# Ledger of designs, part 31: peptides against a protein of PDB entry 5YCA

Target 1, 132 residues: chain A of PDB entry 5YCA
Amino acid sequence: RSLPAERNPLYKDDTLDHTPLIPKCRAQVIEFPDGPATFVRLKCTNPESKVPHFLMRMAKDSSISATSMFRSAFPKATQEEEDLEMRWIRDNLNPIEDKRVAGLWVPPADALALAKDYSMTPFINALLEASS

## One batch from the design tools (peptide; aimed at target 1 F32 A102)

Design b2_p20_3_s2 (made by RFdiffusion4, then SolubleMPNN; from b2_p20_3, 12 letters changed)
Fold by OpenDDE base, seed 5:
Structure b2_p20_3_s2 (fold): chain B 132 residues (1-132), chain A 20 residues (1-20)
Amino acid sequence: as target 1 above (132 residues)
Amino acid sequence: MEAEIEAARAAFTAEIENPA
């Protein structure tokens, strides 16, 4: 597969220590018609454009929004590029379908695999280690 | 239901620009 050429400069160094990011995460209970669910969020701001994206984890099973990862990593990606990547994820990883939320959500191991591809490993490590 | 997540996102104030 081919990923978009322009990547968020926030992710220029995949080797950075993730631990300072852990306390930046926030947990929040969201009420849904079928009951409450806890999410963990991490606000990631593009240092050049100053546009933020929020990485998200379902607290219970640690599923991560792959769609949010992609949009954060590739802010100038076309819809076609996103569709192609989401199709690749469906075909090659193990996304979880949840009708309550938008996007593709993946298990922790898949999230870390994507993080490596997108050069955002420190951020996903922090998101996974944050308390809920 | 998805709108609830977006509303929560808007209230999140933690800023991450450089993890180093």
Scores: peptide ipSAE 0.061, ipTM 0.686, DockQ to the pose 0.095
OpenDDE base, seeds 1, 2, 3, 4: peptide ipSAE 0.035, 0.033, 0.036, 0.050; ipTM 0.664, 0.655, 0.653, 0.687

Design b2_p20_3_s3 (made by RFdiffusion4, then SolubleMPNN; from b2_p20_3, 13 letters changed)
Fold by OpenDDE base, seed 1:
Structure b2_p20_3_s3 (fold): chain B 132 residues (1-132), chain A 20 residues (1-20)
Amino acid sequence: as target 1 above (132 residues)
Amino acid sequence: MEAELEAARKRFQEEIENPE
């Protein structure tokens, strides 16, 4: 598949130690009709544009928002490019269906696969290891 | 119920984009 040409410079090095990022994660509770659910978020700021994006994890099953990953990794991506990537994820990975939340969510293993593709492995590792 | 779920989904999206 073809990913957008320009990537967030925050993710220029996929080999960095993720440990320092763990304490930067924050938990938040969102209220739904069937009860509260906890999410873990990590603020990722583009060092050039200074625009932040939040990576998101469901605390309970550790599913990760692939949409949040894509939008953070590819700040100049078009909606069409995003749609194509989300379709690829649906066809090739194991996304989770949850009507409560926006975007496309994937299990940890798939999130790490995407992280490798998007060069953001340290950030996803930190997000997965953070407490909730 | 579906309307409530949609509302919650919207709130979630807003939290992601503009967290408090």
Scores: peptide ipSAE 0.246, ipTM 0.816, DockQ to the pose 0.670
OpenDDE base, seeds 2, 3, 4, 5: peptide ipSAE 0.243, 0.243, 0.241, 0.245; ipTM 0.815, 0.812, 0.814, 0.818

Design b2_p20_3_s4 (made by RFdiffusion4, then SolubleMPNN; from b2_p20_3, 12 letters changed)
Fold by OpenDDE base, seed 4:
Structure b2_p20_3_s4 (fold): chain B 132 residues (1-132), chain A 20 residues (1-20)
Amino acid sequence: as target 1 above (132 residues)
Amino acid sequence: MEAEIEAARAAFTAEIENPE
C-alpha cells in the first residue's frame, strides 16, 4: 500500500518515551441506546498547523480508532487515500465491527502495527496504558 | 456518521480548556 506523503510532524520520532503522555489522556462515558460505554481520548496537536486531532480508545476492550489515527497522522490526506487505507486495514488486519460508533476500530495489536506504520507508537502506547 | 467521535472530541476539548 501507499500511505500519504505528508505526515504530521508531531510524529517525527517514533522512539520517544510514551510515559509523559499517559496523564494527558482523558476518559469519557458516552451514552448509547444499549447503555453507557467509556472511551479514552488523547489530544494530539500538529505543532506546525496547531490543528488538534483526538486519538480514541474503547476502554472496555482497548479497541483503537484507526480512523482517528489516520486522520491525525496524515492531515492532508484525501478521502480516496483514507478509503484506500481503511480497505487495506479490512483486508490485512482484524477490525472490530461496532454499529454504535463511526470509523474503523482495531484491537490493540493491530493498533500498534498501524502505529509503527504511522510513526505514532508512543502515542498509542500511552493511550493503551491510560486509566479509564 | 462521526457523531460519537466528534462528541467525545468536543467534551475532551471542553475539559482541557475549562477544567472544573
Scores: peptide ipSAE 0.050, ipTM 0.688, DockQ to the pose 0.107
OpenDDE base, seeds 1, 2, 3, 5: peptide ipSAE 0.038, 0.034, 0.045, 0.033; ipTM 0.676, 0.651, 0.687, 0.652; seeds 1, 2 fail the geometry check

Design b2_p20_4 (made by RFdiffusion4)
Pose (drawn by RFdiffusion4):
Structure b2_p20_4 (pose): chain A 132 residues (1-132), chain P 20 residues (1-20)
Amino acid sequence: as target 1 above (132 residues)
Amino acid sequence: LEKTEEEKEIEELSGVTFNK
């Protein structure tokens, strides 16, 4: 599939061990109407533009926001490109919708498949292994 | 529910919107 032409330079090496990234993750409880949910997040900063994005994980089922991954991976992505990619995820992977939180959420295996596509493997590995 | 500043930051920078 086509993907946005440019990638976040933070992701120029998909093979680095992820041990140093785990402690950079944070668990956070967020209140909803019914009620609290726990997330794990990793702040990822583009080393050139210095624009940050969060990678998100739901602690209950370890679902990963594919939307968050995409937005961190492709700085100049158009809305059309994002729409195309979310459609591809729906058609080829196994996402879930949570009424409470927007975006496409995928199980760990699907998150890792996408991580390889986006060259984000060490970061998703760290997000998945971090304490909740 | 009201959103905190941290929640708003997470929404802005992750693309994840919390349904309050």

Design b2_p20_4_s1 (made by RFdiffusion4, then SolubleMPNN; from b2_p20_4, 7 letters changed)
Fold by OpenDDE base, seed 5:
Structure b2_p20_4_s1 (fold): chain B 132 residues (1-132), chain A 20 residues (1-20)
Amino acid sequence: as target 1 above (132 residues)
Amino acid sequence: LELSEEERELERLSGVKFAK
């Protein structure tokens, strides 16, 4: 598959220690018709553009938003590039379906696989380890 | 259910849409 050419400079070093990012995560309870659900979010700010983006985890089952990951990693990606990647994820990984949320959400192992591809490993590790 | 301002901002900044 082909990933967008330009990546968020925030993710220039995939080997950074993730632990300092853990306390930066925040839990947020969202009310749904079926009841409340907690999401854990990590605000990731592009150091060049200063545009923030939230990475997101469902607290209960630790599903991670692949959509949020992609958009954070590739801020200049086209919709076509995103669609191509999301299709690849559907075909090659194990996305879950949750009617409460749109976009593609993947289990932790898949999230970490994507994180490696997107050079986001420290951020996804922190998001997964954060308390809810 | 309505999205709060905080939730709307989260949607905007994450690309995630919540079905409420």
Scores: peptide ipSAE 0.702, ipTM 0.944, DockQ to the pose 0.935
OpenDDE base, seeds 1, 2, 3, 4: peptide ipSAE 0.701, 0.702, 0.699, 0.701; ipTM 0.943, 0.944, 0.943, 0.944

Design b2_p20_4_s2 (made by RFdiffusion4, then SolubleMPNN; from b2_p20_4, 6 letters changed)
Fold by OpenDDE base, seed 1:
Structure b2_p20_4_s2 (fold): chain B 132 residues (1-132), chain A 20 residues (1-20)
Amino acid sequence: as target 1 above (132 residues)
Amino acid sequence: LELTEEEREIERESGVVFKK
């Protein structure tokens, strides 16, 4: 597959220690018609544009939003590029289905695989280890 | 269910859509 050419400079180094990012995560209880569910988010700010983006995890099963990861990693991606990547994820990884959310959500192992591709490993590790 | 202000912020800044 072909990922977008320009990547968020926040993710220039995939080898950084993730532990300082853990306390920056925040849990949020969201009410749904069938009851509450907790999500964990990590605010990631592009150091050049200063535009923030939240990476998202479902607290209970640790599913990660691949959509959010992609949009954070590739801020200049076209909708077509996103659609192609989401189709690739659907065809090659193991996205889960949850009626509470739209987009593609993947289990932790798949999230870390994407993180490697997007150079986001420290951020995804932190998001996965954060308490809820 | 209505989205709270915080939830709207999350959706705007993440691309996630909550089905409430």
Scores: peptide ipSAE 0.722, ipTM 0.952, DockQ to the pose 0.886
OpenDDE base, seeds 2, 3, 4, 5: peptide ipSAE 0.721, 0.722, 0.721, 0.721; ipTM 0.952, 0.952, 0.952, 0.952

Design b2_p20_4_s3 (made by RFdiffusion4, then SolubleMPNN; from b2_p20_4, 6 letters changed)
Fold by OpenDDE base, seed 2:
Formats: C-alpha cells, structure tokens, sequence
Structure b2_p20_4_s3 (fold): chain B 132 residues (1-132), chain A 20 residues (1-20)
C-alpha cells in the first residue's frame, strides 16, 4: 500500500518515551441507547498548523480508531488515500464491529501495528495505558 | 439520543462518528 507523502510532524520520532503522554489522556463518557460507554482521547496538536486532533480508544476493549489515527498522521491526505488505507486495514487487519461507532476501529495489537506504520507508537502506547 | 456540543466537537476533531 501507499501511504500519503506528508506526515504530521508531531510524529517525527517514533522512539520517544510515551509515559509523559499518559497524563494527557482524558476519559469521556458517552450515552448510547444501550447505555453509557467510556472513550479515552488524546489531544495531538500538529506543531506546524496548530490544528488539534484527538486519538480515540474505547475504554472497555481498548479498540482504537484507525480513522482517527490516519487523519492525525496524514493531515493532507486525500479522501482517496484514506479510502485506500481503510480498505487495506479491512483486508489485512482485524477491525471490530461496534454499532455505536462508525469508521474503522482496531484492537490494540492492530493499533500498534498501524502506529508503527504511521510513526505514532508513543501516542498509541500512551492511549492504551491511560486509565479510564 | 442526540450528541452534545462537546461530543460534536469530538467528532469533528477526531473524525469519528458516534451512532446514537
């Protein structure tokens, strides 16, 4: 697959210690018809554009939004590029099914695989380790 | 159920859509 050419400069170094990011995560309870569900979010601000983006995890099963990861990593990606990547994820990883959310959500192992591809490992590690 | 303003902002800033 071909990922977009330009990546968010926030993710320039995939080897950074993730622990300082853990306290930056926030939990949010969202009410659904079937009851409440907690999501954990991490605000990631592009240091050049100053545009914030939230990475998101479902607290209970630690599923991570691949859509959110992609959009954060590749702020200038075209819709076609996103569609291509989402198709790749669907075909090669193990996205979950949850009627409460749209887009592609993947289990922790898959999220970390994507994180490596997107150079987001510290951020995904932090998101996964954060309390809810 | 409807999304709160905070939830709408979260959708906007994350690219996630909640189905309520």
Amino acid sequence: as target 1 above (132 residues)
Amino acid sequence: LELSEEEKELEKLSGVKFVK
Scores: peptide ipSAE 0.712, ipTM 0.947, DockQ to the pose 0.868
OpenDDE base, seeds 1, 3, 4, 5: peptide ipSAE 0.710, 0.708, 0.711, 0.708; ipTM 0.946, 0.946, 0.946, 0.946

Design b2_p20_4_s4 (made by RFdiffusion4, then SolubleMPNN; from b2_p20_4, 7 letters changed)
Fold by OpenDDE base, seed 2:
Structure b2_p20_4_s4 (fold): chain B 132 residues (1-132), chain A 20 residues (1-20)
Amino acid sequence: as target 1 above (132 residues)
Amino acid sequence: LELTEEERELERESGVVFAK
């Protein structure tokens, strides 16, 4: 598959230690019609554009929003590029279906696979290790 | 195509964006 040409410079080094990012994560309880659910989020700001994105994890099963990852990683991606990647994820990984939230969510192993592709490994590791 | 109220709540409270 082809990923967008330009990646968020925040993710220039996939080998950085993730542990300093852990305390930057925040847990949040969201009320849904069927009850509360806890999410963990990590604010990621593009150092050039200064545009922030939040990486999102469902606390209970550690599902990660692949959509949030993609949008953070590829700030200049077209809608077509996003659609192509989301279809690739559906075809090749193990996304979950949650009617309560938009986007494509994947289990931790898949999130880490995507993180490697997007050069986001430290950020996803931190998000997964953060307390809820 | 439109976000549900739950999704809007998630966006408002968490800052996550599900729409381009």
Scores: peptide ipSAE 0.103, ipTM 0.682, DockQ to the pose 0.158
OpenDDE base, seeds 1, 3, 4, 5: peptide ipSAE 0.058, 0.052, 0.056, 0.054; ipTM 0.675, 0.667, 0.675, 0.669

Design b2_p20_5 (made by RFdiffusion4)
Pose (drawn by RFdiffusion4):
Structure b2_p20_5 (pose): chain A 132 residues (1-132), chain P 20 residues (1-20)
Amino acid sequence: as target 1 above (132 residues)
Amino acid sequence: DAEFEELMEELHEEAEEERE
């Protein structure tokens, strides 16, 4: 599939061990109407533009926001490119919708498949292994 | 983290608007 032409330089090496990234993750409880949910997040900063994005994980089922991954991976992605990629995820992987939180959420295996596509493997590995 | 809480609130509102 086509993907946005440019990638976040933070992701120029998919093979680095992820041990140092685990402690950078944070668990956070967020209140919703019914009620609290726990997330794990990792703040990822583009080393050139210094624009940050959060990678997100739901602690209950370890679902990963594919939307968050995409937005962190491709700085100049158009809305059309994002729409195309979310459609591809729906058609080829196993996402879930949570009424409470927007975006496409995928199980760990699917998140790792996308991580390889986006060259984000060490970061997703760290997000998945971090304490909740 | 207030930055993250703000983001979560925006995402929650967006999910509610999608159900309308």

Design b2_p20_5_s1 (made by RFdiffusion4, then SolubleMPNN; from b2_p20_5, 9 letters changed)
Fold by OpenDDE base, seed 2:
Structure b2_p20_5_s1 (fold): chain B 132 residues (1-132), chain A 20 residues (1-20)
Amino acid sequence: as target 1 above (132 residues)
Amino acid sequence: DPEFEALMRELAARAAERRR
């Protein structure tokens, strides 16, 4: 597959220590019609554009929003590029479509696979290790 | 975080649209 050409400069180095990012993660309870659910979130700001994106994990099963990862990693991606990647994820990983929250959500192992592809490994490691 | 809440509200709305 092909990924968008330009990546968020926040993710320039995939080898950085993730531990400093852990305390930056926050748990937050969101109220839904069928009841509350806890998410762990990490606010990631593009150092050039100053546009923030949230990476997010469902506390209950540690599913990560692949859609949010993609949007954070590739800020100039077209909708077509996103759709292409989401189709790839459906075909090659184990995504779920949550009834309550849109996007493709993937289990931790898949999230880390994507993180490697998107150069986001420290951020996803931190998100997975953070308490809820 | 109100920004995160707003995002989640939007994503919830999109999820609801899929069910319509």
Scores: peptide ipSAE 0.703, ipTM 0.937, DockQ to the pose 0.967
OpenDDE base, seeds 1, 3, 4, 5: peptide ipSAE 0.703, 0.702, 0.702, 0.702; ipTM 0.937, 0.937, 0.937, 0.937

Design b2_p20_5_s2 (made by RFdiffusion4, then SolubleMPNN; from b2_p20_5, 7 letters changed)
Fold by OpenDDE base, seed 4:
Structure b2_p20_5_s2 (fold): chain B 132 residues (1-132), chain A 20 residues (1-20)
Amino acid sequence: as target 1 above (132 residues)
Amino acid sequence: DPEFEALMRELAEEARRRRE
């Protein structure tokens, strides 16, 4: 598959130690009509544009938003490029569409596979290891 | 974090539209 040409420079080095990112993750409770749910979030700021994006993990089952990963990694991607990647994820990984929150949510192993493709491994490792 | 809360509200609204 083809990924967008321009990647967020925050993710220039996939080999960095993830442990300094763990304390930057935060748990937050969100209220939904069917009850509260806890998410672990990591605010990721593009060092050039200074635009932040959130990476998100469901505390209960550790599912991670692949859509949020893509939007953070490829901030200049077109809607068509996003749609093509989401289709690839549907065809090749094990995503779920949560009833409460939009986007494709993937289990930890799939999130790490995407992280390798997007050069986000330290950030996803930190997000997975952070407490909820 | 109010920014995260706002994002989640937006994504929740999108999810509601999807299932309706």
Scores: peptide ipSAE 0.704, ipTM 0.940, DockQ to the pose 0.929
OpenDDE base, seeds 1, 2, 3, 5: peptide ipSAE 0.704, 0.704, 0.702, 0.704; ipTM 0.940, 0.940, 0.940, 0.940

Design b2_p20_5_s3 (made by RFdiffusion4, then SolubleMPNN; from b2_p20_5, 10 letters changed)
Fold by OpenDDE base, seed 2:
Structure b2_p20_5_s3 (fold): chain B 132 residues (1-132), chain A 20 residues (1-20)
Amino acid sequence: as target 1 above (132 residues)
Amino acid sequence: DPEFEAEMARLAAEAEARRR
């Protein structure tokens, strides 16, 4: 597969210690028609554009939004590029399409695989370790 | 965080549209 050419400079170094990011994660309860659900979120701001994106994890099963990861990692990606990557995720990982919230949600192991591809391992590690 | 809530609302709306 081909990933977008330009990556969010926030993710320039995949080797950074993730522990300082843990306290930046926040748990938040979201109300849905079928009841509340807790998400752990990490606000990631592109240091150049200053545009923020939220990385997000479902507290219940630790599923992480791959779509949000992609959008954060590749802020200039076209819709076609996103669609291509989402197809790849469907074909190669174990995503779920939650009834309540859009995007492809992947289990922790798959999230870390994507994180490696997107050079955002510290952020996903932090998101996974944060309390809910 | 209202910004996150807005994002989740957007994603919820998209999910609803998906199942139309």
Scores: peptide ipSAE 0.676, ipTM 0.932, DockQ to the pose 0.918
OpenDDE base, seeds 1, 3, 4, 5: peptide ipSAE 0.675, 0.674, 0.675, 0.674; ipTM 0.932, 0.932, 0.932, 0.932

Design b2_p20_5_s4 (made by RFdiffusion4, then SolubleMPNN; from b2_p20_5, 6 letters changed)
Fold by OpenDDE base, seed 2:
Structure b2_p20_5_s4 (fold): chain B 132 residues (1-132), chain A 20 residues (1-20)
Amino acid sequence: as target 1 above (132 residues)
Amino acid sequence: DPEFEELMRELAEEAERRRL
């Protein structure tokens, strides 16, 4: 598949130690009409544009929003490029579409596979290891 | 984090639109 050409400079080095990022993750309870749900979130700020994005994990089943990963990794991606990647995820992984929160959610193993593709491995490792 | 809460609200609204 083809990914967008320009990537968030925050993710220029996929080999960095993830452990310093773990304390930056935070568990937060979000209230929905059908009840509360806990998410672990990591605020990722583009060092050049200063635009922040949140990476997020469901505390209950450790699913991670692939859509949030893509949007953070490729801030200049077109909607068409996002749609193409989301289609690829649907076709090649086993994402879930949560009824409460939009985006494609994938289990930890798939999240790490995407993280490698997006050069986000340290950030996803930290997100997965953080407490909920 | 109020910014995260705002994001989650937006994503929740989007999910609701998908259901309708």
Scores: peptide ipSAE 0.684, ipTM 0.935, DockQ to the pose 0.933
OpenDDE base, seeds 1, 3, 4, 5: peptide ipSAE 0.680, 0.681, 0.682, 0.683; ipTM 0.934, 0.934, 0.935, 0.935

Design b2_p20_6 (made by RFdiffusion4)
Pose (drawn by RFdiffusion4):
Structure b2_p20_6 (pose): chain A 132 residues (1-132), chain P 20 residues (1-20)
Amino acid sequence: as target 1 above (132 residues)
Amino acid sequence: AETEETELAEEYFNKLATED
């Protein structure tokens, strides 16, 4: 599948061990109407533009926001490119919708498949292993 | 009702995606 032409330089090496990234993750409880949910997040900063994005994980089922991954991976992605990629995820992987939180959320195996596509493996590995 | 639920989900997403 086509992907946005440019990638976040933070992701120039898919093979680095992830041990140092785990402590950078944070668990956070967020109140909703019914009520609290726990998330694990990792703040990822583009080393060139310095623009940050959060990678997001729901602690209950370890679902990963594929939307968050995409937005962090491709700085100049158009809305059309994002729409195409979310359609591809729906058609080829196993996402879930949560009424409470927007975006496409995928199980760990699907998140890792996408991480390989986006060259984000060490970061997703760290996000998945971090304490909740 | 569906529009309000979508807006609320987006607010939570943005809160998680952007705030420390």

Design b2_p20_6_s1 (made by RFdiffusion4, then SolubleMPNN; from b2_p20_6, 8 letters changed)
Fold by OpenDDE base, seed 2:
Structure b2_p20_6_s1 (fold): chain B 132 residues (1-132), chain A 20 residues (1-20)
Amino acid sequence: as target 1 above (132 residues)
Amino acid sequence: MEAEERRRAEEVFNYLMTED
């Protein structure tokens, strides 16, 4: 597959310690018709553009939004490039399309695989370890 | 999936992507 050429400079170093990011995560409860669900979010700001994106985890099963990862990692990606990557994820990983929240949600192992590809490992580790 | 349900799911996603 072909990933977008330009990556968010926030993710220039995939080897950083993730532990300082853990307390930066925030959990919030969203009310749905079938009951509440908790989501853990990590605000990730592009240090050059100053545009923030939120990485997202479903607290209950630790599913991570691959869509949020992609959009944060590749801020200049086209919709076509996103669609291509989401198709790759569908074909090669184990995503779930949740009826409550849009996008592709992947289990922790798949999220970490994507994190390696996107150079986001510290951020995904922090998101996974954060309390909910 | 109903169109309205899809719209709501997208709204929730957008909310989670931008709201503090």
Scores: peptide ipSAE 0.695, ipTM 0.931, DockQ to the pose 0.877
OpenDDE base, seeds 1, 3, 4, 5: peptide ipSAE 0.694, 0.694, 0.693, 0.694; ipTM 0.931, 0.930, 0.930, 0.931

Design b2_p20_6_s2 (made by RFdiffusion4, then SolubleMPNN; from b2_p20_6, 11 letters changed)
Fold by OpenDDE base, seed 1:
Structure b2_p20_6_s2 (fold): chain B 132 residues (1-132), chain A 20 residues (1-20)
Amino acid sequence: as target 1 above (132 residues)
Amino acid sequence: MEAEEREQAQKNFDYLENED
């Protein structure tokens, strides 16, 4: 598949130690019609544009928003490029089905596979290990 | 500052929920 040409410079090195990022994660309770659910978020700021994006994890089952990952990794991506990648994920990985949340959410193993492709492995490792 | 970050995080989530 083809990924967008420009990547967030925050993710220039996929080999960095993730442990310093763990305490930067924050838990957030979100209200849904069927009750509250806790999410874990990690603020990722593009060092050049200074635009932040939040990586998102469902605390309970550790599902991670692939949409949040993509938007953080590829800040100049078009909607068409995003749609293409989300289709690829749907066809090749194991996204969850949850009517409460929009975007495409994937289990931890798939998130780590995407993280490798997007060069954000330390960030996803930290997000997965953070307490809720 | 933390309150602002929480608000931004909520807005980010809301964007995902409402703009998809």
Scores: peptide ipSAE 0.031, ipTM 0.628, DockQ to the pose 0.074
OpenDDE base, seeds 2, 3, 4, 5: peptide ipSAE 0.031, 0.030, 0.028, 0.031; ipTM 0.627, 0.630, 0.601, 0.629

Design b2_p20_6_s3 (made by RFdiffusion4, then SolubleMPNN; from b2_p20_6, 13 letters changed)
Fold by OpenDDE base, seed 5:
Parts: structure tokens; sequence; C-alpha cells
Structure b2_p20_6_s3 (fold): chain B 132 residues (1-132), chain A 20 residues (1-20)
């Protein structure tokens, strides 16, 4: 597959220690028709453009929003590029269907695989280890 | 280099903390 050419400079180094990022995550309870659910989010700001994106995890089953990862990693990606990547994820990984939430969500192992591709490993590790 | 990586890591983490 072909990923967008320009990547968020926040993710320049995939080998950083993730532990300092853990306390920067925040939990949020969201009410749904079938009851409340807790999400964990990590604010990631592009140091050049100053545009923030939130990486998102469903606290209970640790599903990660692949959509949030892609949008944070590739701030100049077109909708077509996003659609192509999401199709690749559907075809090659194990996305989870959840009618309550928008975007494409994947289990932790898949999220870490994507993190390697997007150079986001420290951030996804922190998001997965954060308390809710 | 290791020194450059350490400096970058500290910069990134400080930046994220200041943005929150």
Amino acid sequence: as target 1 above (132 residues)
Amino acid sequence: SAAAEREYAQQVFDYLENED
C-alpha cells in the first residue's frame, strides 16, 4: 500500500520511551443509548502547524481508533488516501464493528502494527497502558 | 546520536505537557 508522503513531525522518532506519555492521557466517560462507556485519549499536536488531534482508545476492550491514528500521522492526507488505508485495514487486519462510534477501530495488536507503519509506537503504547 | 535522540525526546514530552 501507499501511505501519504507527509507525516506529522511529532512522530519523527519511533524509538522514544513511552512512559512519560502515560500520565498525559485522559479518560472520558461518554453516554450512549445502551449505557456509558469510558474512552482514553491522548492529545497530539503537530509541532509545526500547531493543529491537535486526539488518539482514542475504548477503555474496556482497548480498541484503538485507526482513523484517529491516520489523521494524526498524516495531517495533509486526502479523503481518498484515508479511504484507501481504511480499506487496507479492513482487508488485512481485524477491525471491530461498533455502531456507537465513528471511524475504524482495531484491537491492540493491530494498533501496534499500524503504529509501526505510522511511526507512532511510543504514543500507542502509552495510550494502551494509561488508566481509565 | 544518542544525545540527539535524548534531546528530541525531552523536547517532545515537554511540548505535549505544555499543550495540555
Scores: peptide ipSAE 0.025, ipTM 0.633, DockQ to the pose 0.021
OpenDDE base, seeds 1, 2, 3, 4: peptide ipSAE 0.022, 0.022, 0.022, 0.023; ipTM 0.571, 0.576, 0.577, 0.613

Design b2_p20_6_s4 (made by RFdiffusion4, then SolubleMPNN; from b2_p20_6, 10 letters changed)
Fold by OpenDDE base, seed 5:
Structure b2_p20_6_s4 (fold): chain B 132 residues (1-132), chain A 20 residues (1-20)
Amino acid sequence: as target 1 above (132 residues)
Amino acid sequence: SAAEEAARAQEVFDRLATED
């Protein structure tokens, strides 16, 4: 696979301590036709463009939105690049299907694998450890 | 329908992406 060349400068150092990010996460209850569900989100702001993206976790099973990870990590990615990466995830990882939510969601282990590829490890660790 | 499901999916992202 070919990841986009330009990465969000927020993720320039994958080795930073994640613990300061934990209290920055927020839980949110979303009402669906079949009942409420809780999500945990972490606001990630590009330090250059000042554009925020939210990394998202389903509280119940800790599934992480790979799509949101990709869009945060690669703000100038083309649709083709995103499509290629999502296809790679489908072919190589273990994404889940949920009609209620947008994008491609993956279990924690897969999220951490992607985080390594995208240089987002501290942020995904924090998102996974945050309370709901 | 598929279109309605897609719209709902996007709504989740939109709602989750907003902050007070």
Scores: peptide ipSAE 0.039, ipTM 0.650, DockQ to the pose 0.721
OpenDDE base, seeds 1, 2, 3, 4: peptide ipSAE 0.058, 0.037, 0.036, 0.036; ipTM 0.668, 0.667, 0.669, 0.643; seeds 1, 3 fail the geometry check

Design b2_p20_7 (made by RFdiffusion4)
Pose (drawn by RFdiffusion4):
Structure b2_p20_7 (pose): chain A 132 residues (1-132), chain P 20 residues (1-20)
Amino acid sequence: as target 1 above (132 residues)
Amino acid sequence: AAEEEAEHEAFLEELEPTVS
């Protein structure tokens, strides 16, 4: 499939061990109407533009926001490109919708498949292994 | 404390809760 032409330089090496990234993750309890949910997040900063994005994981089922991954991976992505990619995820992977949180959420295996596509493997590995 | 709160708000903005 086509993907945005440019990638976040933070992701120029998909093979680095992820051990140093785990402690950078944070668990956070967020209140919703019914009620609290726990998330694990990793802040990822583009080393050139210095623009940060959060990678997001729901602690209950270890679902990963594919939307968060995409937005972190492709700085100049158009809305059309994002829409195309979310459609591709729906058609080819196994996402879930949570009424409470927007975006496409995928199980760990699907998150890792996308991480390979986006060259984000060490970061998703760290997010998945971090304490909740 | 201010930096922690600003980061928390940035996270919530990107998380985008769909219910209130």

